Peptides against a protein of PDB entry 5FRP. Designs and how they scored, part 92

Target 1, 225 residues: chain A of PDB entry 5FRP
Amino acid sequence: VEWTESIPQIIATREDISKELNQALAKTFIDSDPRVRRTSVMIFNKVPVTEIWKNITNKAIYTSLLHLAREKHKEVRELCINTMAKFYSNSLNEIERTYQNKEIWEIIDTIPSTLYNLYYINDLNINEQVDSVIFEYLLPFEPDNDKRVHRLLTVLSHFDKKAFTSFFAFNARQIKISFAISKYIDFSKFLNNQESMSSSQGPIVMNKYNQTLQWLASGLSDSTK

## One batch from the design tools (peptide; made by RFdiffusion4, then SolubleMPNN)

Design b2_p18_1_s1 (from b2_p18_1, 11 letters changed)
Fold by OpenDDE base, seed 5:
Structure b2_p18_1_s1 (fold): chain B 225 residues (1-225), chain A 18 residues (1-18)
Amino acid sequence: as target 1 above (225 residues)
Amino acid sequence: DFEKEVEKLIKEQEEFEK
């Protein structure tokens, strides 16, 4: 643990990390102690993306990072999901594709598929987190149409069949959620009008209002769990 | 299906408002 905790400082201060250090770091990502794994993931959060790409040359480290997205330890998994999504976004923005880093990019380019495949776990907490990182990092708001389309195409370009399936399902869900929210607003307006509420449709709208709330809530994770 | 139920309600409301 102590050794791993020193890695961010080492990477920040040294120009190049030795092969031996990379090998040692690779071992920390698969350590039996979740604290060690957590600390390893945190390196990707604490060190600038450019320095990571420069100094972390062992492909196994990146592969292991992606694998942690499915690990059983909740805290490490959640950290990993956020970390890898952010790292992907930062890499797209800041790292040039070269011959030298091609092999690493081949791994990093699978991050979108890795994330979308997490929907198949069918866990509400994971789904919520994946939703969050998709909107924050993978497909962020972009006012420039060309950039937005380019990002989308980049994300989709390395999808496997399962990722495409989940992508379509995700979009379908988003449409439904958007529709539900819109109707929630409409129902709320209706219920705030006394004349409308006193009409024959009043009780019906009230019922549907409650159903809408229930449906929206059911798609969200329990914050207490 | 939630969407169908909502659509039904909207239709009923529109008919009522006519």
Scores: peptide ipSAE 0.000, ipTM 0.280, DockQ to the pose 0.034
Fold by OpenDDE base, seed 4:
Structure b2_p18_1_s1 (fold): chain B 225 residues (1-225), chain A 18 residues (1-18)
Amino acid sequence: as target 1 above (225 residues)
Amino acid sequence: DFEKEVEKLIKEQEEFEK
C-alpha cells in the first residue's frame, strides 16, 4: 500500500523534472545565440521520435521549431527545415494519434504548410532545400499505391490556401523541369552524333540545347555562392 | 536519451554564457 502511494509521488516528481526540462529546452529554442538554437534543433535529430513525443510536452518547443524554418541564420534554418520534415515523416510513421497527443499533432500537422510556405520567400537555396525535403520526407517515393495516396492526403489535409498554391506551382515546375531534362538528354544525344551535327538540323538543335541549359541553370541556385 | 541530450544542451549553453 505504501509503495502504491509512493508511485504517484514518483510520477509527479518525474513530471516535474520533465516540466523543468521542457521549460529549459523551450528557452534554448529562442536563445539569441544561433549555436544554442542549432543545438536545440539537433535534439530532434539525435533523439528517437518516440522519445521526443514522450518527453517533449511543451507545445512552445514544437511551435518554436517550426518558426526556425524562417530563421535568419542560414545554418540554423537549413537544419531546422530538414529536421522538421524528417520529424514529420517519422511521426506519421511511428506515432499513433491519441487524445493525449492531439494538441501536439495539431502543430505537427502544420509542418507541410510551413514548408510549402517557404517558397514565398523566393530564395533559390530555400526552394531547393524545400524541394529536397518534400521528396525525401513529406512525399517520399512509395511503391505501395495505397500508402502513397494516404500520405498525400495526409499532407494536403492541413494545407492552408498558400500552401495549396505553392504545391500546385511546385508540381508545375517539376513537370517543366522534367520536360527540360528530357529535352536536354535528347539534344545531347543528337549533338554527340557527328552525322547529326553535320546535318541542317545541327545548328537548330544546338540553339535549343543552349536555351534548355540556360533555362535549367536559371532555376538552380548557384552552389558556388 | 532525451534527458541526456537536454542536459548536454543546457551545459553547453551554460558554458557559453560564462
Scores: peptide ipSAE 0.093, ipTM 0.699, DockQ to the pose 0.014; fails the geometry check
Fold by OpenDDE base, seed 2:
Structure b2_p18_1_s1 (fold): chain B 225 residues (1-225), chain A 18 residues (1-18)
Amino acid sequence: as target 1 above (225 residues)
Amino acid sequence: DFEKEVEKLIKEQEEFEK
């Protein structure tokens, strides 16, 4: 009987602790020290998605996480972009949509739009990172057509106008890049053949090869910068 | 463990504020 009477108190204590932790965590996301903000983001990487959803109930924390995608501090921003993309994917795969978590899902569902909007910053490093996380987490390779379409529709369902524009631009760019790479390969093969190089087409292909390389290189960020 | 990670974070923050 005594242990039963202690249960409500224990539950209440746990609830209080959870509330306090959420409040403390919310403060760390907006801390002036980038190291503290970084550590806060890392929680989402270290803790399983199911535990995050269970224990982080303050919606402000999720909002703050998304805001860090535009953080001035490069390392924090880069970490945040990767983290939020992965978290989105994991949430879609593992978290059921319920009435109780609806408000959190409303925030999480904006992650794709948040990421695609980063293209408007017009930074090559950011663009490359966004490209990477899109292919890795948002729209990963899926051999099942129905699942692939469902994921695509889910990702697009909460896009704003700017995100849609970026999405179409991204796809167009990818097609162009793929085509350019294909040409590069073909030109390279041609130039490696002595007979072909000695032909009247040799100089023409060399020129096209150089143009293709220049175009491809212009789209790549300098890793040293 | 979520609680452990949050606790670590809080501790780090407290150390920074000193």
Scores: peptide ipSAE 0.110, ipTM 0.713, DockQ to the pose 0.014
Fold by OpenDDE base, seed 1:
Parts: sequence; C-alpha cells; structure tokens
Structure b2_p18_1_s1 (fold): chain B 225 residues (1-225), chain A 18 residues (1-18)
Amino acid sequence: as target 1 above (225 residues)
Amino acid sequence: DFEKEVEKLIKEQEEFEK
C-alpha cells in the first residue's frame, strides 16, 4: 500500500522533470547564440523519433524548430531544413496518429508546406537543399505504387496555397531539367562523332550544347557561397 | 535515454563555448 502511494509521486516527479526540461528546451530554440540553437536542432537529429515524440510534449518546441528553417544563420538553417525533413519522414514511418499526439501531428504535418514555401525566398542554395530533402525524405523513391501515391497524398493533403504553387513550379522545373539533360546527352553523343561534328550541323549542335549547358549551370548554386 | 542525450548535447555545447 505504501509503495502504491509512492508511485503517483514518482510519476508526478517525472512529469515535473519533463515539464521543466521541455520549458528549458523551448528557450534554447530561441537563444541568441546560434550554437545553442544548433545544439537544440541536433536533439531532433540524434534522438530516435519515438523518444522525441514521447518526451517532447511542448508544441512550442516543434513550432520553433520549423521557424528555424528561415533562420538567418546559414549553418543553423541548413541543419534545420535537413533535420525537419528527416524527422517528418521518420515520424510518418514510425509514429502512429493518436488522439493524444494529434496536436503535435498538426504541426508536423505542416513541414512539407514549410519546406516548399522556402522556394519563395529565391535563394539558389536554399532551393538546392529543398530539392534534395524532398527527394530524400518527403517524396523518396518507393517502388510500391500504392505506398508512393499514399505518401504523395499525405504530403499534399496539408499544403497551403503557396506550397501548391511551389509544388507545381518545382515539378515543371524538374521536367525542364530532365528534358535539358536528355538533350545534353544527345548533343554530347553527336559531338563525339567526328563525322557528325564535321557536318554542316556541327556548329549548330555545338551552339545548342553550349546553351543547354549554360541553362543547366544557371540552376545550380555556387559551391563557394 | 532522452534526458541523457539532452544532457550530453548540453555538455558538448558548454565545451564548445569554452
């Protein structure tokens, strides 16, 4: 009987500790020091997704994580973008939707929109990173058609209007890139043939090749920046 | 495990600030 009476106190103590930890963690996400913010983001990267969902119960922490995607500090921003995309993917794979975690899921479900909205910043580095995390985490390669469609629908179901616009623009860009790459390959093959290069079409194809290459290059971020 | 990981991260940060 005495042991049973101590259980509520232990649970209460754990709850209190959890609350204090959540409060402390919430403050670190908005700390003025980028290193502190970075460390906070790393928690979501290093700790298993199941443990995150179990122990981080303050919704403000998740909201703050998402806000760091627009962080001024480049390193923190880049880390956050990768982390939140990965966290989204892991959550979809490992966390069940329950009544108890509904409020957190409402926030997590906005991650795709948050990422797609970054395209409006019109920064090549950000665009490249968003492209990368979309293919790696949001819409990964899935050989099962049903699973692939389900994932796509899940991502799209929580889009805001801006995200939809970005999504269509992204897809259009991808089609153009794919087309350009195909042409690049064709032109390269043509130019590799000496007879073709010496033909009247040689200079024309060379010009098209260069144009294609320039177009492709213009879409890439500067690796030095 | 979560608390330990958080503590580890905090310590790592403190060491970096030093």
Scores: peptide ipSAE 0.040, ipTM 0.663, DockQ to the pose 0.014

Design b2_p18_1_s2 (from b2_p18_1, 7 letters changed)
Fold by OpenDDE base, seed 3:
Structure b2_p18_1_s2 (fold): chain B 225 residues (1-225), chain A 18 residues (1-18)
Amino acid sequence: as target 1 above (225 residues)
Amino acid sequence: SLEEEIKKLVEERENFEK
């Protein structure tokens, strides 16, 4: 009841509206109702990144977005993780670094660290989601070597110590996966060659192939054990 | 627009508190 009475009276000037809207949004991010928090996060998905950066100037909103990565409500948390990763990627691609937006960038640049720190929760579902958003948004496939290196350096440049540790663990998994995929391809080629299958090495290769497939099927999370 | 989305959000919040 109290919130309804305060909003209508202050809508006097466009600047005031913008400030008031920012304040209102900041409050909704920390609302006790998870539905309200969810809808707040969805704004970052519905509105273009350029418009977000232009109109959302309250730092608390961005900070609150990052905090929701550890939200107890599963749906809100999952949405937030995807949203912040995507927002980070879009920001890197579309938003220039200026003096005016420096303070916001200081927050946004912590998104990779925030995501990698989620591995310490030791939740399988969270780990899988973090893996997914890293591959999709943080460190996507980039054929241009210079761009790829630049992106990697950008991501790493703001890591805390814990994020670095998680990154190395993740990178180790990536290497293993890459190796497994390479072997899978080799095995597939071998299997297609009848002469190779009839060789004394055939059964050995088949066994290794099956092991590799089982490892791949077990998912990225189980292979580190 | 961002403004419209925030307004909708505020309205929804008010409806949940009733």
Scores: peptide ipSAE 0.410, ipTM 0.882, DockQ to the pose 0.013
Fold by OpenDDE base, seed 2:
Structure b2_p18_1_s2 (fold): chain B 225 residues (1-225), chain A 18 residues (1-18)
Amino acid sequence: as target 1 above (225 residues)
Amino acid sequence: SLEEEIKKLVEERENFEK
């Protein structure tokens, strides 16, 4: 009988500890020292996603994580961008949507928009990083068409107008690059064929090749400015 | 564990304030 009375106290104590830990973590995310903020983000990399979702219930922590994507300190920002993208992907793969976790999912579902909105900062390093995490975590290679489409729709479902615009621009750029690469390959094959070079089409193909190279160079230069 | 990581973080913070 005595042990049964102690169980509620133990449970209550654990719950209190959990609340205190959540509050402590929430404070570290907004600490004035970048080292503390960095270490706070690293928790999301070190701890399994299932454990995070189970034990971190304070919404402010997740909101603060997302906010650090625009951190002034480069190291913290870069870490945060990678971390939040990975966390999003892991959450989609491992965490079921329930009534209890709905409010947290509402925040996590904004990660794609948060990332795509970083393109408007017009920083080359940020753009490259966002590109990288999109291909690695948000829209990873998936051979199953149905799964790929489902993931894409999930990512897009919570886009704001700005994110959608940047997404479209990015896709348009990728299509153009892919097309240019394909042309480059075709031209390279043509150039390697001496018979084709001696043909009446040789000068025409060379002109098109030069135009394509100039376009690629200008596009790449614009992406580097 | 998450608890251990948070505790380490809090300790680290205290050391920096110091």
Scores: peptide ipSAE 0.416, ipTM 0.887, DockQ to the pose 0.013
Fold by OpenDDE base, seed 4:
Structure b2_p18_1_s2 (fold): chain B 225 residues (1-225), chain A 18 residues (1-18)
Amino acid sequence: as target 1 above (225 residues)
Amino acid sequence: SLEEEIKKLVEERENFEK
């Protein structure tokens, strides 16, 4: 019977520690030293998503994480963009939506929009990184059609008008890239066939192949014009 | 653990302010 009376104190102590730790972490995310901010972001990479959702309850931490996507310090920004995208994907896969975590989900659900809005900065490095995390984490390859559609709808459900515009532009680029890759493969197959190379079509195909290679080499960003 | 990581972070911050 005596051990039961100690449970409330232990719980209270844990809650207090949790609150203090949350407050401390919230401060480190907005620290003036980029090393501190970097280390703060790294917590989201080192700690399992389930543990983060359970113990990090201060909304300001998540808001601050998202804000770092526009950080001036390149290393912190790049880390943040990768981290938030991965965290979003892991959250979708591992965290159930409940009444208790609704407020945090309202923030996390804005991650896709936050990322797509980075295209308006018109920075090639940022654009490349956003492209990368979209393919890796936001809209990864999913062979199951229902899961793929569900993920897509989830991503789009919180988009503002600007995010939609960026999304369509990105998709248009992806289609072009996919087409280019397909043509590259076809051309490569053609080039490997000596009989085809000796044909009257050989020079034409070779020219198209070279154009495709030049397009691919010019970077994925210029093809949206 | 998350607690350990936050503690390390806080310690690191304090070391940078010195």
Scores: peptide ipSAE 0.413, ipTM 0.886, DockQ to the pose 0.014
Fold by OpenDDE base, seed 1:
Structure b2_p18_1_s2 (fold): chain B 225 residues (1-225), chain A 18 residues (1-18)
Amino acid sequence: as target 1 above (225 residues)
Amino acid sequence: SLEEEIKKLVEERENFEK
């Protein structure tokens, strides 16, 4: 009978330790030293996603992680963007949605919107990184059509208006890039045909080719003139 | 473990404040 009374104390002690650790971690995410913030973010990369979800119960930690995507320190920001995207993907793959973790999922489900909203900063390096993590983690290549569509719908279902706008802009950019690349290939083939170069269309094709190259060189910006 | 990583982090923070 005496050992049964000790179990609640042991459980309580573990809960207390867990609470203290969560509080300590929450503080390190907002530390003034970027090295401390960096190390805090790295915890999400070093620890399995299942262990994170089980033991990190303080919502402030997750919200702080998402907030670091816009911090001033470049290295921490870049690490955070990669980390949160990867964490989102791993969570979708490994963590079941339950009543108990609903509140955390509400935060994690905002990661796609958080990332797409970074496009409004209008920074080329940030845009490139966001593009990268979208293709790697948010909307990865999936040969199964049903799974691919399901993932897409999951991502889109939590978008705010700004995220939707940026998503459409991103897709428009991809279409333009694809078109430009296709035209580049066509022009290259045309230029390799000597008979076509001697034709009256030669100068016209060269002009279009040069325009395409200039567009590609300009960083694939929406220079829809 | 998560606990070990948090402990290391806390220790590092304390070392930077010194």
Scores: peptide ipSAE 0.414, ipTM 0.885, DockQ to the pose 0.013

Design b2_p18_1_s3 (from b2_p18_1, 10 letters changed)
Fold by OpenDDE base, seed 4:
Structure b2_p18_1_s3 (fold): chain B 225 residues (1-225), chain A 18 residues (1-18)
Amino acid sequence: as target 1 above (225 residues)
Amino acid sequence: EFEKEVEELIKKEEEFEK
């Protein structure tokens, strides 16, 4: 009886500790020191997703994590973008939707929109990173058609208008890139053949090859910057 | 590191819920 009566107090004490921890953690996401913000983001990478969902109950932490995707500090931003995308994917795979976690899911479900909205910054480095995390975490390669479609529908179901626009633009760009790569390969094969290169088409194909390379390169961030 | 401390706290909370 006494033990059972102590359980609510222990739970309450734990809730208090958890609340205090959550409050302290929430402050670190908005800390003026980028190192502190970085450390806070890394929690989402180091702690299993199930444990995060269990112990991080302050919605402000999740909101703050998403906000860091637009962080001025490059390292923190880049880490955040990767982290939130991975966390989204892991959450979809491992976390059940319940009444208790509904409010957190409402935030997490906005991660795809948050990421696709980064394309409007019009920064090539950000665009490349967003492209990467889309393929790695949001819409990963999935051989199972039903799972792939389900994931796609899940991602799209919470899009804002801007995210939809970005999604369509992204897909259109990917088609163009794919086409350009295909042409690059074809031109490369042609130019590698000495007989073909010596033909009347040689100079024409060389020009198209160079144009294709320039177009492909223009879409890439300068890795040296 | 604060991360490790948070991870340890999270683990302690899990162990106590068991």
Scores: peptide ipSAE 0.030, ipTM 0.449, DockQ to the pose 0.011; fails the geometry check
Fold by OpenDDE base, seed 1:
Structure b2_p18_1_s3 (fold): chain B 225 residues (1-225), chain A 18 residues (1-18)
Amino acid sequence: as target 1 above (225 residues)
Amino acid sequence: EFEKEVEELIKKEEEFEK
């Protein structure tokens, strides 16, 4: 009897601790010190996804995490982009959709849109990072066709208009890159043949080869920035 | 430091639910 009477008080105390923790954590995402913001993002990398979903119940924390994708501090932004993409993928794989976690899922389901909307910043470094996390976490290689289609549909189902436009632009760019790489290979094979290189086509192919390389390189971020 | 503290608090909260 006495033990049973203590349970409500223990539960209440736990809820209070959890609430206080969530409130304290929510403040760290908006801290003026980028080191504090970085540390807050790292929690999502270090703590198992199941534990985060269980213990981080304040939706403002997840919203704040997503906002850091547009952070002015480069290191925090880059960390956040990788973290949210990975967290999205892990959540899809490990977290069941329930009534209790619905509000959090409504936020997490916006991660793909959040990431695709970063292309509108028109920053080559951001674009490269977003390309990377799309292939690694959002739309990873999946040999099962049904699973691949379901993942694609899941990603697309929560897109805003801007994300759809960005998605189509991304795919069009990937096709162009693939074509350019194919041409690069063809030109490289031609130029590796001495007889072909000495032909009247040699200089023409060399020019096309250089143009292809320049085009491919123009899409890369400056490693010095 | 704060990361470890939060991780420890999350872990303790899990252990308390078991």
Scores: peptide ipSAE 0.030, ipTM 0.450, DockQ to the pose 0.012; fails the geometry check
Fold by OpenDDE base, seed 3:
Order: sequence, then structure tokens, then C-alpha cells
Structure b2_p18_1_s3 (fold): chain B 225 residues (1-225), chain A 18 residues (1-18)
Amino acid sequence: as target 1 above (225 residues)
Amino acid sequence: EFEKEVEELIKKEEEFEK
């Protein structure tokens, strides 16, 4: 009997702790000290996605996380970009869409758009990082066609106009890179054949090979400056 | 420090829900 009477107090205390925790966390994401903001972002990396969704119910925390992707502090920004991309992927894999979590999903579903909009900052380091997290977390390699299409449709379904524009530009760039790599392979095979090298086409293909390498290298080097 | 405190609070909440 006494134990049963303590349960409502414990539940009330937990709700209070959860509320206080959410309020405290919401403040830390907007703290003036970058170290505090960094620590706050790290919670999303260290705590399982299921526990984050269960315990972090304040919408402002998720909104603030997304805003940190554009903050001035480089380390916090970079951490945030990786964190939000990973969190998005994990959420899609592990969190069901329910009535209770609908409002949080409305925020999380904007992560792809938020990331693709970072291309408009026109920063090479940010662009490289966004490229990386797209392939790692947003649109990872999926051999199952149905799963791949479903993921793609999920990502696209919440894009703003600017994100769509960035998406098409990104894909166009990737197609060009893929084509250049294909040419590089073909030219390499040709140049490795002694009979082909001795032909009238040998010098022409060598020149095209060098041009292709230079183009590929320039695209990579521009990402490292 | 704060991160560990948050992790401990989350773990305690889980242990008490079991």
C-alpha cells in the first residue's frame, strides 16, 4: 500500500525531471559558450535515437539543433551537420511515425532540406561536408531498389524549392564525375595495351587521359582549399 | 560534465521504468 502511494509521486517527480531536463537542454543549445553548445550536440551522438525521441520532447531543442548547422563556430557547426544527418538516418530506420511524435517528425523531416540549403553558403568546406553526409546518411547506397526509391521519395517529399535546386545541381555534378571516371577507366585500359598505344590514336588518347585526370584532380583540389 | 549528468539522468529514468 505505501509503495503504491509513492508511485504517483515518483511519476510526478519524473515528469518534473523530464520537463526540467528539456528546459535545461533547450537553454544549452543557445548558450553563448561554444563548448556548451558542442556538449549539447554530443548528446544526440551518445544517446540512442530511441531514447532521444522518448526523453527529448521539447520541439525547440530539435529546431535549435538544426539552426546550429549555420552557426559561426566551425567545430560546433561541423559536429552539428554530421550529427543531424546521422540522427535523421537513424530516426528513419528506428522510429515509427505516430500521432504523439508527429510534431517532432515535422521538424526532423526538414533535415534534408536544411542540409541541401547549406550549399548556398558557398563555402567549400561546408560543401564537402554536405556531400559526405548525403552519401553516408541521407542517401546511402541501398542495393534494394524499393528501399532506395522509398528513401529518396522520403528525402524529397519535404524539400523546399531551394533544396530541390541544390539537389538537381548536385546530381548533375555527380553524373559528370561518373562520366569522367568512366572515361578515365576506358583511357587507362587503352593505354595499357601496347598495340593500342602504338596506333595513330595513342597520342590522342594520352592527351584525353591527361585532360580527364586534370579535370578530376581540379574538382578534388578545389574541395581541399 | 553536463553531458554525463544528462546521460546518467536518462539511464536512471530507464532503470526506474523497468
Scores: peptide ipSAE 0.029, ipTM 0.458, DockQ to the pose 0.011
Fold by OpenDDE base, seed 2:
Structure b2_p18_1_s3 (fold): chain B 225 residues (1-225), chain A 18 residues (1-18)
Amino acid sequence: as target 1 above (225 residues)
Amino acid sequence: EFEKEVEELIKKEEEFEK
């Protein structure tokens, strides 16, 4: 009897704690201190995805996480970009789509579009980071053709027009980079052969080699900046 | 501190559902 009478109070207390926690957490994402914002983002890295979905029910938290992708503070932004990409991938793998979580999924499904829209900032460091998280989390290597196609369709299904344009531009750039690397290798092999270097083509290939190197280098961020 | 507090609260909720 006493145990049964305590259950409603425990349920009420738990609901209150969860609500208070969600309200407190929502405030930390918009805190003026970058360290507080950083700590808030780290919750999504330390807590299992299933527990995040279970306990974080305030939509504003997820929206605020996505907004931090454009944060002025470099470290917080970089952390946020990695975090949201990983969280998206984990959610696709581990979270079932239900009626109850539909509204959160509507936000999470915009993560790919949010990331691809960062290319319009035209920052080389941001571009490299977005490239990295695309290959690691959004569109990872998948040997199963059906799974790969399904993932691709899922990622694309919520793209805005800008994200779709960025997607095509990204793919075109990757093809160009791959081609340039292949040419760099071919030119390097040619120049390492003494007979080839002494030929009439030697100076021509040397020039093409240098041009290829300059083009490849121009697409790389200075890690020192 | 806050991150640890959130982790502890989440763990307590998991233990209560079991």
Scores: peptide ipSAE 0.030, ipTM 0.453, DockQ to the pose 0.011

